# Ledger of designs, part 31: peptides against a protein of PDB entry 5JXT

Target 1, 319 residues: chain A of PDB entry 5JXT
Amino acid sequence: SLLPKKEINVYIGMSEMQVKWYQKILEKDIDAVNGAGGKRESKTRLLNIVMQLRKCCNHPYLFEGAEPGPPYTTDEHLIYNAGKMVVLDKLLKRIQKQGSRVLIFSQMSRLLDILEDYCVFRGYKYCRIDGSTAHEDRIAAIDEYNKPGSDKFIFLLTTRAGGLGINLTTADIVILYDSDWNPQADLQAMDRAHRIGQTKQVVVYRFVTDNAIEEKVLERAAQKLRLDQLVIQQGRAQVAAKAAANKDELLSMIQHGAEKVFQTKGAFGTMAEKGSQLDDDDIDAILQAGETRTKELNARYEKLGIDDLQKFTSESAYE

## One batch from the design tools (peptide; made by RFdiffusion4, then SolubleMPNN)

Design b1_p11_1_s3 (from b1_p11_1 with E7R F10A)
Fold by OpenDDE base, seed 2:
Order: C-alpha cells, then structure tokens, then sequence
Structure b1_p11_1_s3 (fold): chain B 319 residues (1-319), chain A 11 residues (1-11)
C-alpha cells in the first residue's frame, strides 16, 4: 500500500545579500509598499513587486548584475548568497547518503538554470524538464531518470511541467523550492513521486523564506486549499471563483515582514548565526521547527469553516 | 493575472 506522504514546511532565513536586495525592491516602490499610491496604483504594479520579492526569496542572482564577478564562475557564492541554497546543499548531502532520490520543483525556469549550475558545481547528476522542453526530450529525461540503476540523483522540474501526469516514483523525496499560488499545482507535483508504484515513504520539503512574502503565499495557498475542500464537501461550487488576490491582499502580502527587513543589518535567523556553516544539528533544528510550524498552520486552517475562510480573506486586509 | 504571471515565470 502507498504510505501517506509527510509534508514539512522548511522555514529559511534570508542571506545578507537577499536582505539587501529585498530592501532595494521595497525602497524602489516605497510609496506602493506604504499604500500611499491610493486608487491609482494598478494591481499590475503590486503583482510586479510580489514577483520581484519572490525572485529575491528564491535567489538574488535572478536579478541582472547581482552575481559577483569577474570572474563569472560558479563557486560557493552561489550557495551562501541564498538561504534556500544553503539549506538545499546540506539537505541534498543527507538525502544522497540515505540512498534517496529527489525531485526539485520551482515556479521559475531561471531558478532551474541556477540549480543546474549548482548540480554541476557539486557533481550531482540530474535531469531537467521545464515549459520549453520538447515532448521527446521530456520522455527521454523521464526514462533516463526512471531507468533501473539510474545514476541521476536529482530531477529539476518547473511545477507546471511536472504537472503533466508523469510518473517519477523512483524518487522518494520532493523539494518544493517555491510554492505555486494554486495549491493544486504543488499537489500535482508531489503526486509525481507519491503515486502507485512508490515503495518508499515520500517526504515533501516545502521551502519558505521566513519573515517574507513567501509566508503569505503559503498562507494564501493553504486557505485556498481548505476552501476548495470545504466547497467540494458542501457542494457549493460557486465559492471557488474568487481565488485571485485582490489589491489589498497583495499589499498586505508585500508589507509582511517589510519593517523587520528594513531594520535588519545582515542575514535572518540561522543564516545570521551560522551562514553557510550549517551543521547536521542545525538542519535537524530547522526541520523540527518546520514540522512544528507546519502542524500549527494546518491546525489553524482545519478549524475554519467556509464563512471564516471567506472573512479571513477580507479581514486580513484591515490589520 | 497571478496565474498568467506564474505561467510566464515557468516558461
């Protein structure tokens, strides 16, 4: 029988470079961030800010001129300049030692480019699929990954490309490097490993930048998932349609943690204390804290009814 | 708009 998947949110502090870039993004549009732009600030402007903040949470090298050089060579800087990469680098070493194989999902094809550079730098054998990958090349990559005795450790996928009903049950670990706004897309990604033919316990690690926009992306996705579940259970199909973030929700998401980011001189959390020098105990502490916060998050939404979830989407705009 | 943005980021 298929074992239930274990999902753990991994809350990760920003690196010093991420904090600097996050500050710069907020400062560039400070009037928008403060809500001072009034009725004239387009939803599009706020969406662009959200996109830039999400890029920053993933990796600062997603911005032009962010990568240190010359020389423009892949080195340890690729890892220590992004909190998620620091945790990923330690976690992958552990996963490999356990004899597990891993799917890494992202929303951003350009982040997969960084992850390819990382894989090459660490000597990890990988496959890749994104939105641009031809159908034949997708089949070839899947077959190469799934073949008996495959030496491919990592599969890099965009979440949407991974949604195509493919079977990757030869992996038992799933890393969601970022989250989709639609929780169903992430579930579909997990279901590539958590499917008929899986023989191992599937573990899902969801990376979440702490004190940043990604906490609110996660919360919104969890709210939507719970609402969708309740709508299905109650037969109220009409409630699902209002799923697009309004302007005030986007503003609240942008403002989340912004003050603390502006006050911070350096990295956040474990990244401030240890930087790239995380040991196995630090990783265990991060995973344990993540498991606790995941349970708390789930327990918060499990208690909410449809009416509460509908109000929460409206009232969280006023605090 | 968000879903369209995500689609563009995945491409």
Amino acid sequence: as target 1 above (319 residues)
Amino acid sequence: AIEELERKLAE
Scores: peptide ipSAE 0.021, ipTM 0.685, DockQ to the pose 0.574
Fold by OpenDDE base, seed 3:
Parts: structure tokens; sequence; C-alpha cells
Structure b1_p11_1_s3 (fold): chain B 319 residues (1-319), chain A 11 residues (1-11)
């Protein structure tokens, strides 16, 4: 029988470079961040800020002129300049040592380019699929990854491209490097490994930048998932349509952790204490803390009804 | 609008 998947949110501090870029993004649009634009502030402007902050949480090299050079060579700087890469680098070594194989999902094709450079730098053999991958090349990549005795350790996928009904049950670990606003997209990605034909315990690691916009993206996705489940159970199909964040919700998401980011001189959390020098005990502590926070997050939403979830989307904009 | 922006980042 298929074992239930284990999902763990992995809360990761920003690197010093990420903090500097996060500050720069907020400062560039400080009037919008402070709500000074009032009723005239466009939803599009707030969405653009959200998108830049999410890029920063993924990797600072997603910005033009962020990568150090010349020479433009891949080195340890690709890892230590992003908190998620520091954790990923340690976690992949553990996963490989266990004889597991891993799917890595992202919303951003340009992040997959960085992950390809990382795979080459570390000598990890990989496959890739994104939105631009031709149908024939997708089939070839899937077949190459799934073949008996495949030397491909990693499969890099955009979440939506990987969601297209493919079978990747030859992997047992799933890393969501970032989250979709629609929790169903992430579930569909997990279901590529967590499907009939899987023989191992599937473990899902969801990376979340701590004290940043990604915590609010995750909370919103968890609220939506619970709402969708309750709507299906109660037969009330009409409630699902209000999924788009309003201006006040977007503003509260942008403001989340912003004050602490402005006050921070250096990195956050374990990244401030150890930076790239994380050991196996540090990874175990991060995973254990993440498992606790994941249980607390789920327990918060399990008790809420449809009416409570609809109100909570309005009240979380004022704290 | 958010889903459209995410789609553009995945392209």
Amino acid sequence: as target 1 above (319 residues)
Amino acid sequence: AIEELERKLAE
C-alpha cells in the first residue's frame, strides 16, 4: 500500500546578500510599502513588489547585476549568497547518502537555471523540464530519469510543468524550493512522486524564507487549501472564486517582517550564526523546528469553518 | 493576476 506522504516546512533565514536586496526592494517602493499611495495605489504595483520579494527569497542572482564578476564563474558564492541554497546543499548530500532520488520544484524557470549551474558545480547528474521544454524532450527526460539504474540523481521542474500527469515514482524525496499561490499546484507536483508504483516513504520538504513574504504566501495557501476542502465536503462550489488577494492583503504580506529586515545588519537566524558552515546537527535542528511549526500551522486551520476562513482573510490584513 | 504573474515567471 502507498504510505502517506510526510510534509515538512523548512524555515530558512536570509543570507546577508538577500537582506540587502530585500531592503533595496522595499526602499525603492517605500511609499507603496507604507500604504501612502492610498486608494490610488494599483494592485499591479503591489503584485510587482510581491514578485520581487519572492525572487529575493529564492536567490539574489535573479536580479540583474547581482552576480559577482568578472569573471562570471560558478563558485561557493552561488550557495552562501542564498539561505535556501545553503540548506539545499547540505540536504542533498544527506539525501544522496541515503540512496534517495529527488524532485526539485520551483515557480521560476530562471531559478532552475541557477540550480543547473549548482548541479554542474557539485557534479550532480540531473534532468530538467520547464514550460518551454518541447513535448519530445519532456518524454526523453522522464524516460532517462525513470530508467532502471539511472545515474540521474535530481529532476529539476517548474511546478506547473511537473504537474502535467507525469509519473516520477522513481524519486522518493520532493523539494518545493518555493510555493505556488494555489496549494493544488504544489499537491499535483508532490503527486508525481506520491503515486501508485511508489515503494518508499515520500518526504516533501517545503522551503520557506523565515521573517519574509514567503511565510504569508504559505499561510494564504494553507487557508485556501482548507477552504477548498470544506467547500468540496459541503457541496458549496460558489465559495472557491474569491482566491485573488485584495490590495490590503498584498500590503500586509509586503509589510510582514519588513521592519526587522530594515533593522538587520547581516543575515537572519542560523544564517547569521553559521552562514555556509551549517553541519548535520544544524540541519536536524532546522528540520525538527520546521516539523513543529508545520504541525502548529495545520492545527490552526483544521479548527476553522468556512465562515471563519472567510473572515480570517480580512483580519490578518490588520495585524 | 497573481497566477498570471507566476505563469510568466515559469516561462
Scores: peptide ipSAE 0.029, ipTM 0.749, DockQ to the pose 0.586
Fold by OpenDDE base, seed 1:
Structure b1_p11_1_s3 (fold): chain B 319 residues (1-319), chain A 11 residues (1-11)
Amino acid sequence: as target 1 above (319 residues)
Amino acid sequence: AIEELERKLAE
């Protein structure tokens, strides 16, 4: 029988460079962040701020002029300038030593470009699929990854491209480098490894930037998932809330952790204490803290009814 | 709108 998947949220502090860029994003639109625009602030402007903050949480090199150079060379700076990369680098080393193979999902094809540079720099053999990958090249990449005795350790995928019903049961570890607003997209990504033909315990690591917008993205996705489950269970198909975030929700998400970010000099949390010098004990501590917070998050939403969840879901994005 | 923006970033 297929073993249940183990899911753990991995809460990661920002690097010093991420804090500086996160501050810069908030400062550029400070009037919008403070709600000074009132009812005149466009939903589009708030969405743009959210997207820039999510880019910052992924990697600062997603911004023009952020990468150090010239010369533009891949070096350890690619890792230490992003908290997620510092944790990923240590975690991949552990995964490889365990004889596991890993799927890495992101919402951003440009982040996969950074992860390719990282794979080359560390000497990790990989496959890649994104939204632009031709159908024939997708088949070839999947077949190369799945072949008996494949030397490909990592598969890099955009979450949506990975959703296409493909079988990747030759991997047993899934890393969600970021989260989709739709929790079903992430579930579909996990189900590439967690399906018939899997022989190992599937473990899913969901990276979440601590004290940032991504905590609110995760909370919103968890709310939506619980609502979808309750709607299915109660047969209330009409309550499938096209729960687009309203302006006030988006503003609240943008404001989350912003004060602490402005007060911070340097990095956050374990990134401030250890930076790139994270050891195996530091990773175990991060994973244990993540497992605790994951249980707490799930327990919060398991107790909520449809009416409670609907109060957090504003009206449809199509109005 | 958010899902559409995310789609454009994944392409």
Scores: peptide ipSAE 0.023, ipTM 0.721, DockQ to the pose 0.548
Fold by OpenDDE base, seed 4:
Structure b1_p11_1_s3 (fold): chain B 319 residues (1-319), chain A 11 residues (1-11)
Amino acid sequence: as target 1 above (319 residues)
Amino acid sequence: AIEELERKLAE
């Protein structure tokens, strides 16, 4: 029988560079961040801020002129300048040593470009699929990854491209480098490894930048998932309004952790203490803390009824 | 709008 997947949110502090860029993003639109625009604030402006903050949480090199150079060479700076890369780098080493194979999902094709550079730099053999990948090339990449004795350790995928019903049961580890606003997209990505034909325990690591917008993205996704589950269970199909975040929700998400980010001169959390020098014990501590926070997050939403979950979404239903 | 932005980021 297929074992239940284990899902762990991995809460990761920003690097010093990420903090600096996060500050710059907020400062550039400080009036919007402070809600000074009121009803006149463009939802598009807030969405743009959200997008930039999510880019920052993923990797600062997603911004023009952020990469150190010249020379423009891939080096350890690619790793230590992003908290997620620091954790990824250590985690992949562990995963490989365990004889596991890994799917890495992101919302951002440009992050996959960075991950390709990283894979080349570390000597990890990989496959890639994104939204631009031709159908034939997708099949070829899947077949190359899934072949018996494949030397491909990593599969890099955009979450949506990975959602297309493909079978990747030759991987047992899933890393969600970021989260989709639609929790079903992430579930569909996980189900590429967690399906009939899987012989191992599937473990899903969801990377979440701590004290940043991604915590709110995760909370919203978890809330939506719980609502969807309750709606299905109660047969109330009408309640599953895909309520896009309203302006106030977007503003609240942008404001989350902003004050602490503005006050911070260095990195956050484990990134402040150890930076790129994480050891196996640090990774175990991060994973254990993540498992605890994951249980707490789930337990928070499990106690909520449809009406409670809708109140958090219904402030979004009137626009 | 968010889903559209995510689509564009995934392309």
Scores: peptide ipSAE 0.023, ipTM 0.731, DockQ to the pose 0.552

Design b1_p11_1_s4 (from b1_p11_1, 4 letters changed)
Fold by OpenDDE base, seed 2:
Structure b1_p11_1_s4 (fold): chain B 319 residues (1-319), chain A 11 residues (1-11)
Amino acid sequence: as target 1 above (319 residues)
Amino acid sequence: SIEELEKLLAE
């Protein structure tokens, strides 16, 4: 029988470089961030800010001129300049030692480029599939990864490319490097490993930048998932939650943690204390804290009814 | 839409 998957949100502090870039993004559009644009602020402008903040949470090298150089070579800076990479680097070493194999999902093909550079730098053998990958090349990559005795440790996928019904049950670990706004896309990605033919306990690590927009992306996705579940259970198919965030919700998401980011000098959380020098105990502490916060988040939404979830989408604009 | 932007980022 297929074991239930274990899902853990891994809350990760920003590196010093991420904090600086996050500040710079907010400062560039400070009037929009402060809500001074009012009703005149375009939804498109807010969506662009959200996109830039999400890029920053993933890796600062997603911005032009962010990578330090010359020399423009892959080095330890690729890791220590992004909180998610610091945690990923330690976690992958542990996963490999356990004899596990891992799927890494992202929404951003350009982040997969950074992850390829990282894999090469660390000597990890990998496969890749994204939206641009030809059908034949997708088949070849899947077959190479799934073959008996495959030496491919990592599969890099965009979340959407992973959604295409493929079987990757030869992996038992899933890392969601970022989250989709649609929780069903992430579930479909997890179901590549958590499917008939899986023989191991599937563990899903969802990376979430702490005190940043990604916490609100996660909350919104969890709210939507709970609402979808309740609508199905109650037979109220017509409560299509407006899938798209409104302007006020986007503004609230942008504002989340912004004040603390502006006040912060250096990195956040464990990144401030240890930076790239995380040990195994630090990783265990991060995972344990993440497991606790995951349970708390789930417990918050499990208690909510349809009417409560519909109100939360309206009241979160006033706190 | 957010979904369209995420589409463009995943391509």
Scores: peptide ipSAE 0.015, ipTM 0.548, DockQ to the pose 0.576
Fold by OpenDDE base, seed 5:
Structure b1_p11_1_s4 (fold): chain B 319 residues (1-319), chain A 11 residues (1-11)
Amino acid sequence: as target 1 above (319 residues)
Amino acid sequence: SIEELEKLLAE
């Protein structure tokens, strides 16, 4: 029988470089961040800020001129300059040691480029699929990954490309490096490993930058998922249409953690204390804290009805 | 839409 999947949100502090770039993004559009733009502030501008902040949460090298060079060589800086990479690097060592195989999903093809460089640097054998991958090359990559005795440890996928009905049950670990605004896309990604034919316990690690916009992206996705579940259960098809964040919601998401980011000199949380020198106990503590916060998050939304979820999308913008 | 922007980022 297929075991239930375990889902754990992994809350990760920003590196010093991420904090600096996060500050720079907010400062560049400070009038928009402060809501001073009023009626003149376009939804497009707020969406652009959200996108830049999400890029920063993923990796600072997604920005032009962020990568140190010349020479432009992959080195330990690729890891220590991004909190998610520091945790990923430690987690992948554990995953490999336990004889697991891993799917890594991202929304950003350019992040997969960084992850390819990382895989090469660490000597991890990988496959890749994104939106640009030809159909034949997708089949070849899937077959290469799934073949008996495959030496491919990692599969790198964009969430949407990985969602397209493929079977990857030869992996038992799923890392969502970032989250889709549509929680169904993430579920579809998880279901590539968590389906009929899986013989292992599937574990899903969702990376979430702590005290940043990604917490609000996660909360919004959790609210939407609960709403979608309740709508399906109640047979009320009509509620699906309000999915796009309004300006006030986007502004609230941008403002979340901004004050703390401006007050912070250096890295956040465990990244400030340990940096790239996270040990096994630090990873266990992060995973345990993440499991607790995941249970608390789920318990918050499980108690809400459709009417409460529709209201809460408006009220959670004010705290 | 956010979904359209995410589509553009995934391309």
Scores: peptide ipSAE 0.015, ipTM 0.591, DockQ to the pose 0.550
Fold by OpenDDE base, seed 1:
Formats: C-alpha cells, sequence, structure tokens
Structure b1_p11_1_s4 (fold): chain B 319 residues (1-319), chain A 11 residues (1-11)
C-alpha cells in the first residue's frame, strides 16, 4: 500500500546578501511599501514588488549585477549567499547517504539554471525539465532518470512542467524550493513521486524563507487549499473565486517582516549564527522547528469554515 | 494575475 506522504515546511533565514537585496527592493519602492500611494498604487506595482521579493528569497543571483565577477566562477559563494542553498547543500548530502533520490521543484526556470551550476559544482548527476524543454527531450530525461540503476540523483523541474502527469516514483524525496500561489500545483508536483509504484515513504520538504514574503504566500496557499477542500466536501459548486490578493492583502504581505529586515545587520536566524557552517545537528533543529510550525499552521486552518475563509479571499481575479 | 506572472517566470 502507498504510505501517506510526510510534508514539512523548512523555515530558512536569509543570508546577509539576501537581507541587503531585500532591503534594496523595499527601499526602491518605499512609498508603495509604506502605503503612501494610497488608492493610487497600482495592483501591478505591488505584484512586481512581491515577485522581486520572492526572487530574493530564492537566490540573490536572480538579479542583474548580483553575482560576483568578473571573472564569473562557480564557487562556494553560490551556496552561502542564499539561505535555501545552504540548507539544500546539507540536506542533499543526507538524502544521498540514505540512498534516496530527489525531485527539486521551482516556479523559476532561472533558479534551475543556478541549481544546475550547483549540481555541476558538487558533482551531482541530474536531469532537468522546464517549460521550454521539447516533448521528446522530456521523455528522454524521464526515461534516463527512471531507468534501472540510473546514476541520476537529482531531477530539477519547474512545478508546471512536472504537472504533466509524469511518473517519477523512482524518487522518494521532494523538495519544493519555492511555493506556487495555487497549492494544487504543488500537490500535482508531489504526486509525481507519491503515486502507485512508489515503494518508499515519500517526504516533502517545502522551503520557506522566514520573516519574509514567502510566509504570507504559504499562508494564502493554505487558506485556498482549505477552501477548496470545504467546497468539495459541502458539494457547493461555487467555484471558489480565484482568490486574487487585493491591494491591501498584497501590501500587508510586502510589509510582513520588512521592519525587522531593515533593522537587521547581516544574516537572519541560523544563517547569522552558523552561515555555511551548518552541521547535521543544526539541520535537525531546523527540521524539528519546521515540523512544529507546520502542525501549528495546519491546525489554524483546519478550524476555519467557508465563511471565515471567504472573508480572507475577497475580490475576484477578473477585474 | 500573480499566477500569470509566475507563469512567465517559469517559462
Amino acid sequence: as target 1 above (319 residues)
Amino acid sequence: SIEELEKLLAE
């Protein structure tokens, strides 16, 4: 029988470089961040800020001129300049020692480029699929990964490219490097490993930048997922209105943790204390804290009814 | 939409 998947959120502090870039993004649009634009602030401008903050949470090298160089060389700086990479680097070593194989999903194809450079630098054998990958090349990559005795350890995928009904049950670990606004997209990604033919316990690690925009993205995705579940259970064919964040919600998301980011000199949390020197005990502490916070998050939304959730999901995406 | 912007970034 297929075992239930274990899902844990992994809350990760920003590196010093991420804090600096996060501050720079907020400062560039400080009037919008402070709500000084009032009703005149465009939803598009707020969405752009959210997208830049999400890029920063993933990796600072997603910005032009952020990568050290010339010369442009792949070195340890690719890892220590992003909190998620520091945790990923330690976690992958543990996963490999356990004889597991891993799917890594992202919303950003440009992040997969960084992860390819990382895989080459660490000597990890990998496959890749994104939105631009030709159909024949997708089949070839899947077959190469799934073949008996495959030496491919990692599969790099965009979350959407992974949505195509493919079977990757030869992996037992799923890393969501970032989250989709639609929790169903992430579930579809997990279901590539968590399917008939899986022989191991599937474990899903969802990376979440702590004290940043990604906590609010996760909360909104959890709200939507609960609403979708309740709509299905109650047989209410009311299409859960695509809960497009309104301007006030977007502003609140942008403001989340911003004050603490401005007050911070250096890195956040475990990244400030240990940085690239994270050991196995530090990883265990991060995973344990993440498991606790995941249970707390789920417990918060399990008690909410449709009417409570609809108050959080105001205006329709069609304006 | 945010979902459309995320689409463009994943392509």
Scores: peptide ipSAE 0.015, ipTM 0.593, DockQ to the pose 0.552; fails the geometry check
Fold by OpenDDE base, seed 4:
Structure b1_p11_1_s4 (fold): chain B 319 residues (1-319), chain A 11 residues (1-11)
Amino acid sequence: as target 1 above (319 residues)
Amino acid sequence: SIEELEKLLAE
């Protein structure tokens, strides 16, 4: 029988560079961040801020002029300048030693470009599929990854492109480098490995930047997933909450952790203490803390009824 | 929309 998947949220501190860029993003639109625009603030402006903050949480090199150079060379700076890359680098080493194979999903094709550079730098053999990948090339990449004795360790996918019904049961580890606003997209990504034909325990690591907008993206996704489950169970299909966040929700998400980010000099959490010098014990501590917080998050939403879950989404429905 | 933004980021 297929074993249940184990899902763990991995809460990761920002690097010093990420904190600096996160501050710059907030400062650039400080009036919007402070809610000074009120009802006149453009939803598009808030969505743009959210996008930039999510880019920052993924990797600061997603911004023009952020990469150090010249010369523009891939080096350890690609790793230590992003908290998620520091954790990824240690996890991949562990995963490889265990004889596992890994799917890495992101919402951002440009992050996959950075992950390709990383794979080349570390000597990891990989496949890639994104939204621009031709159908024939997708089939070729899947076949190359799934073939018996494949030397491909990593599959890099955009969440939506990887969600398209493909079978990747030759991988047993899934890393969600970021989260989709639609929790079903992430579930569909996980189900590429967690499907009939899987012989191993599937483990899903969901990376979440701590004290940043991504915690609120995760909370919103978890809330939506619980609401969808309850709606299905109760036969109340009409209660499908509007998928899109309102202005006030977006503003609240942008404001989350912003004060602490402005007060912070340097990196956050384990990134402040050890930087890129995480050992196996640090990773185990991060994973254990993540497992605890994951259980707490799930338990919070499991206790909520439809009406409670709707209030969090319906304070968004009146404007 | 967030969905449009996510589409743009996935392309």
Scores: peptide ipSAE 0.015, ipTM 0.600, DockQ to the pose 0.566

Design b1_p11_2_s1 (from b1_p11_2, 5 letters changed)
Fold by OpenDDE base, seed 3:
Structure b1_p11_2_s1 (fold): chain B 319 residues (1-319), chain A 11 residues (1-11)
Amino acid sequence: as target 1 above (319 residues)
Amino acid sequence: SSEVPRYILRR
């Protein structure tokens, strides 16, 4: 029988470099961030800010001129300049030591390019599939990864490309490096490992930048997922969840944690205390805290009805 | 490593 998947949100502090770039993104469009544009503010402008903030949460080197150099080198700076990379680096060592194999999903093919450099730097053997991967190359990558005794530890996938019905049950760990706005896309990604033929407990780690826009992306995704479930249960096909955030929702998401980001002179949380020097106990603490917050998040949305779930509950953008 | 990152070379 297929065991239920274990899903854990892993809340990760920004590195000092991420904080600086996050501040810079907000400052560049400060009038839009403060809602000063009023009715004239375009939804497109707010979506662009959201995209830049999400890029920052993933890796600051997604911005031109963020990387140190010339000379440009792959070194430890690729890891310590992004909180998610610091946690990923420690987590992958543990996963490998346990004899597990891992799927890493992202929305951003350019992040997969960074993850390829990381894999080479750490000596991790990997496969890659994205939206540009030819059909034949996709088959070859899947077959190479799934091969009995495959030396490929990591599979790098874009969430949408990985969603296309492939079987990757030879992996038991799934890392969602970022989240889709549509929780069904992430579920479809998880279902590549969590499928008939899986023999292990599938564990899903969802990376979430703490005190940043990604918390609100996650909340919105959880809300949508619960709404989709209730609509199915009630047979009310007509309750189309408004798939796209409105301007006020986007603004609230952009504002979330912004004040604390502006007040922060260094890194956040465990990244401020230890940076790249996380030990196994620090990882266990992060995972345990994440498991608790995951339960709390799920419990919040389980109590809501369809009408409540259709309203974006912006709790105060400043709390 | 002295190698130029691939993510830079692909830009």
Scores: peptide ipSAE 0.416, ipTM 0.881, DockQ to the pose 0.709
Fold by OpenDDE base, seed 1:
Structure b1_p11_2_s1 (fold): chain B 319 residues (1-319), chain A 11 residues (1-11)
Amino acid sequence: as target 1 above (319 residues)
Amino acid sequence: SSEVPRYILRR
């Protein structure tokens, strides 16, 4: 029988460079961030800020002129300048040592470009599929990854491109480098490894930048998932329609952790203490803390009814 | 590596 998948949110601090870029993004639109535009603030402007903050949480090199150079090089700076890359680099060594194979999903094809350079730099053999990959090339990449005795360790996928009914049961580890606004897209991505033909325990690591916009993206996705489940169970199809965040919700999400980001000199959490020098014990501590916070997050939403889940809990933005 | 990163070349 297929074992249930284990899902763990991995909460990761920003690097010093990410903090500086996160501050710069907020400062550029400080009037919008402070709500000074009030009801007149454009929803499109707030959505743009959210997208820039999510890019920062993924990697600062997603911004033009952020990379060191010229000369432009692939080196350790590609790793230590992004908290998610520091954790990924340590986690992949452990996964490889365990004889596991890994799917890495992102919403951003440009992040997959960074991950390709990282794979080459570390000597990891990989496959790639995104939304621009031709059908024939997609089949070839899947077949190359799934073949008996494949030397391909990593499969890099955009979440939506990877969600299209493919079988990747030759991998047992899934890393969601970022999250979709629709939790069903992430579930469909996990189900590429977690399906009939899987012989191992599937483990899903969801990377979440701590004290940043991504925590609110995750909370909103968890809220939606629970609401969708209750709507299906109760037959109340009309409730699903309010899926788009309003302006006040977007503003609250942008403001989450912003004050602490402005007060921070350097990196956050374990990134401030150890930076790129994380050991195996530090990774175990991060994973254990993540497992605890994941259980707490799920427990908050499991007890909520439809009426509570329709209310965006603004209160959690000021804690 | 001294090679220009792909993420820069694909911009």
Scores: peptide ipSAE 0.396, ipTM 0.877, DockQ to the pose 0.666
Fold by OpenDDE base, seed 2:
Structure b1_p11_2_s1 (fold): chain B 319 residues (1-319), chain A 11 residues (1-11)
Amino acid sequence: as target 1 above (319 residues)
Amino acid sequence: SSEVPRYILRR
């Protein structure tokens, strides 16, 4: 029988470089961040800020002129300049040591480009699929990954491209490097490994930048998922979950953690304490804390009714 | 080893 998947949110502090870039993004549009743009502030502007903040949470090298160089090098700086890469690097060593194989999903094909350079740098054998991958090349990559005795350790996928009908049950670990606004897209990604033919316990690690926009992206996705479940259960098909965030929701999301980011000199959390020198005990502590916070997050939304889940309560943005 | 990261070359 297929074992239930384990899902753990992994809360990760920003690197010093991420904090600096996050500050710069907020400062560039400070009037919009402070809500000073009023009713005239375009939803498009707020969406652009959200997208830049999400890019920062993924990797600062997604910005032009962020990477140190010339000369440009593929070296340890690719890892230590992004909190998610530091945790990923340690986690992948553990995953490999246990004889597991891993799917890594992102919303951003440009992040997959960074992850390819990382894989080459670490000597990890990988496959890749994104939205631009030709159908024949997708089949070839899937077949190469799923081949008995395949030496491919990692599959790099964009969440939506990897969500379409493929079987990747030869992997038992799923890393969501970032989250989709639609929780169903992430579920569909997980279901590539968590499907009939899986023989191992599937574990899903969802990376979430702590004290940043990504916590609110996650909360919104969890809220939407619970609402969708309750609507189905109650037969209230007419409750179209408002698929798109409104301006006030976007503003609240942008403001979340912004003050603490402005006050921070250097890195956040474990990244401030240990930097790139995370050991196995530090990873275990991060995973344990993540499991606790995941249970708390789920418990928060499980208690809410449809009417509560339809209201975006901004109250949690000021605590 | 290409001195330039591939994600830079794809820009």
Scores: peptide ipSAE 0.032, ipTM 0.696, DockQ to the pose 0.472
Fold by OpenDDE base, seed 4:
Structure b1_p11_2_s1 (fold): chain B 319 residues (1-319), chain A 11 residues (1-11)
Amino acid sequence: as target 1 above (319 residues)
Amino acid sequence: SSEVPRYILRR
């Protein structure tokens, strides 16, 4: 029988470089971040800020002029300049040692480009699919990954491209490098490994940048997922889960952790303490803390009714 | 090594 998947949110501090770029993004639009635009602030402007902050949480090299050089190299700086890469690098070594195979999902094809360079740098054999991948190349990549005795350890996928009904049950680990606004897109991605034909325990690691916009993206996704479940259970099909964040919700998401980011001179959390020198015990601690916070997050939304779940207020999750 | 960053090379 298929074992239930284990899902763990992995809360990751920003690197020093990510903090600097996160500050720069907020400072560039400080009036919007402070809500000074009021009702006149465009939703598009706020969405753009959210998108830049999410890029920063993924990797600072998604910005022009962020990568150190010339000369431009592919080396350890690709890892230590992004908290998620530091954790990924350690986690992949563990996963490989366990004889597991891994799907890595992102919303951003440009992040997959960085992950390809990382895979080459570490000598990891990989396949890739994104939204630009031709149908034939997509089939070829899936077949190459799934073949008996495949040397392909990693499959790099955009979440939406990977969500399209494919079977990747030859992987047992799923890393969501970032989250979709729609929790169903992430579930569909997980279901590429967690389906009939899987013989192992599927473990899903969801990377979440701590004290940043991604916590609010995650909370919103969890809220939406619970709301969708309750609507189905109660037969209340008319309760349209508010699919799009309003301006105030977007502003609240942008403001989350912003003050602490502005006050921070270095990296955050474990990235400040150990930087790229995470050991196996540090990874275990991060995973254990993540498992605890995941349970707490789920428990917050499990207690809420439909009416409470329609309110995107940080306060309603603490009552 | 390159004189062009990956940000440009991958676009």
Scores: peptide ipSAE 0.499, ipTM 0.944, DockQ to the pose 0.247

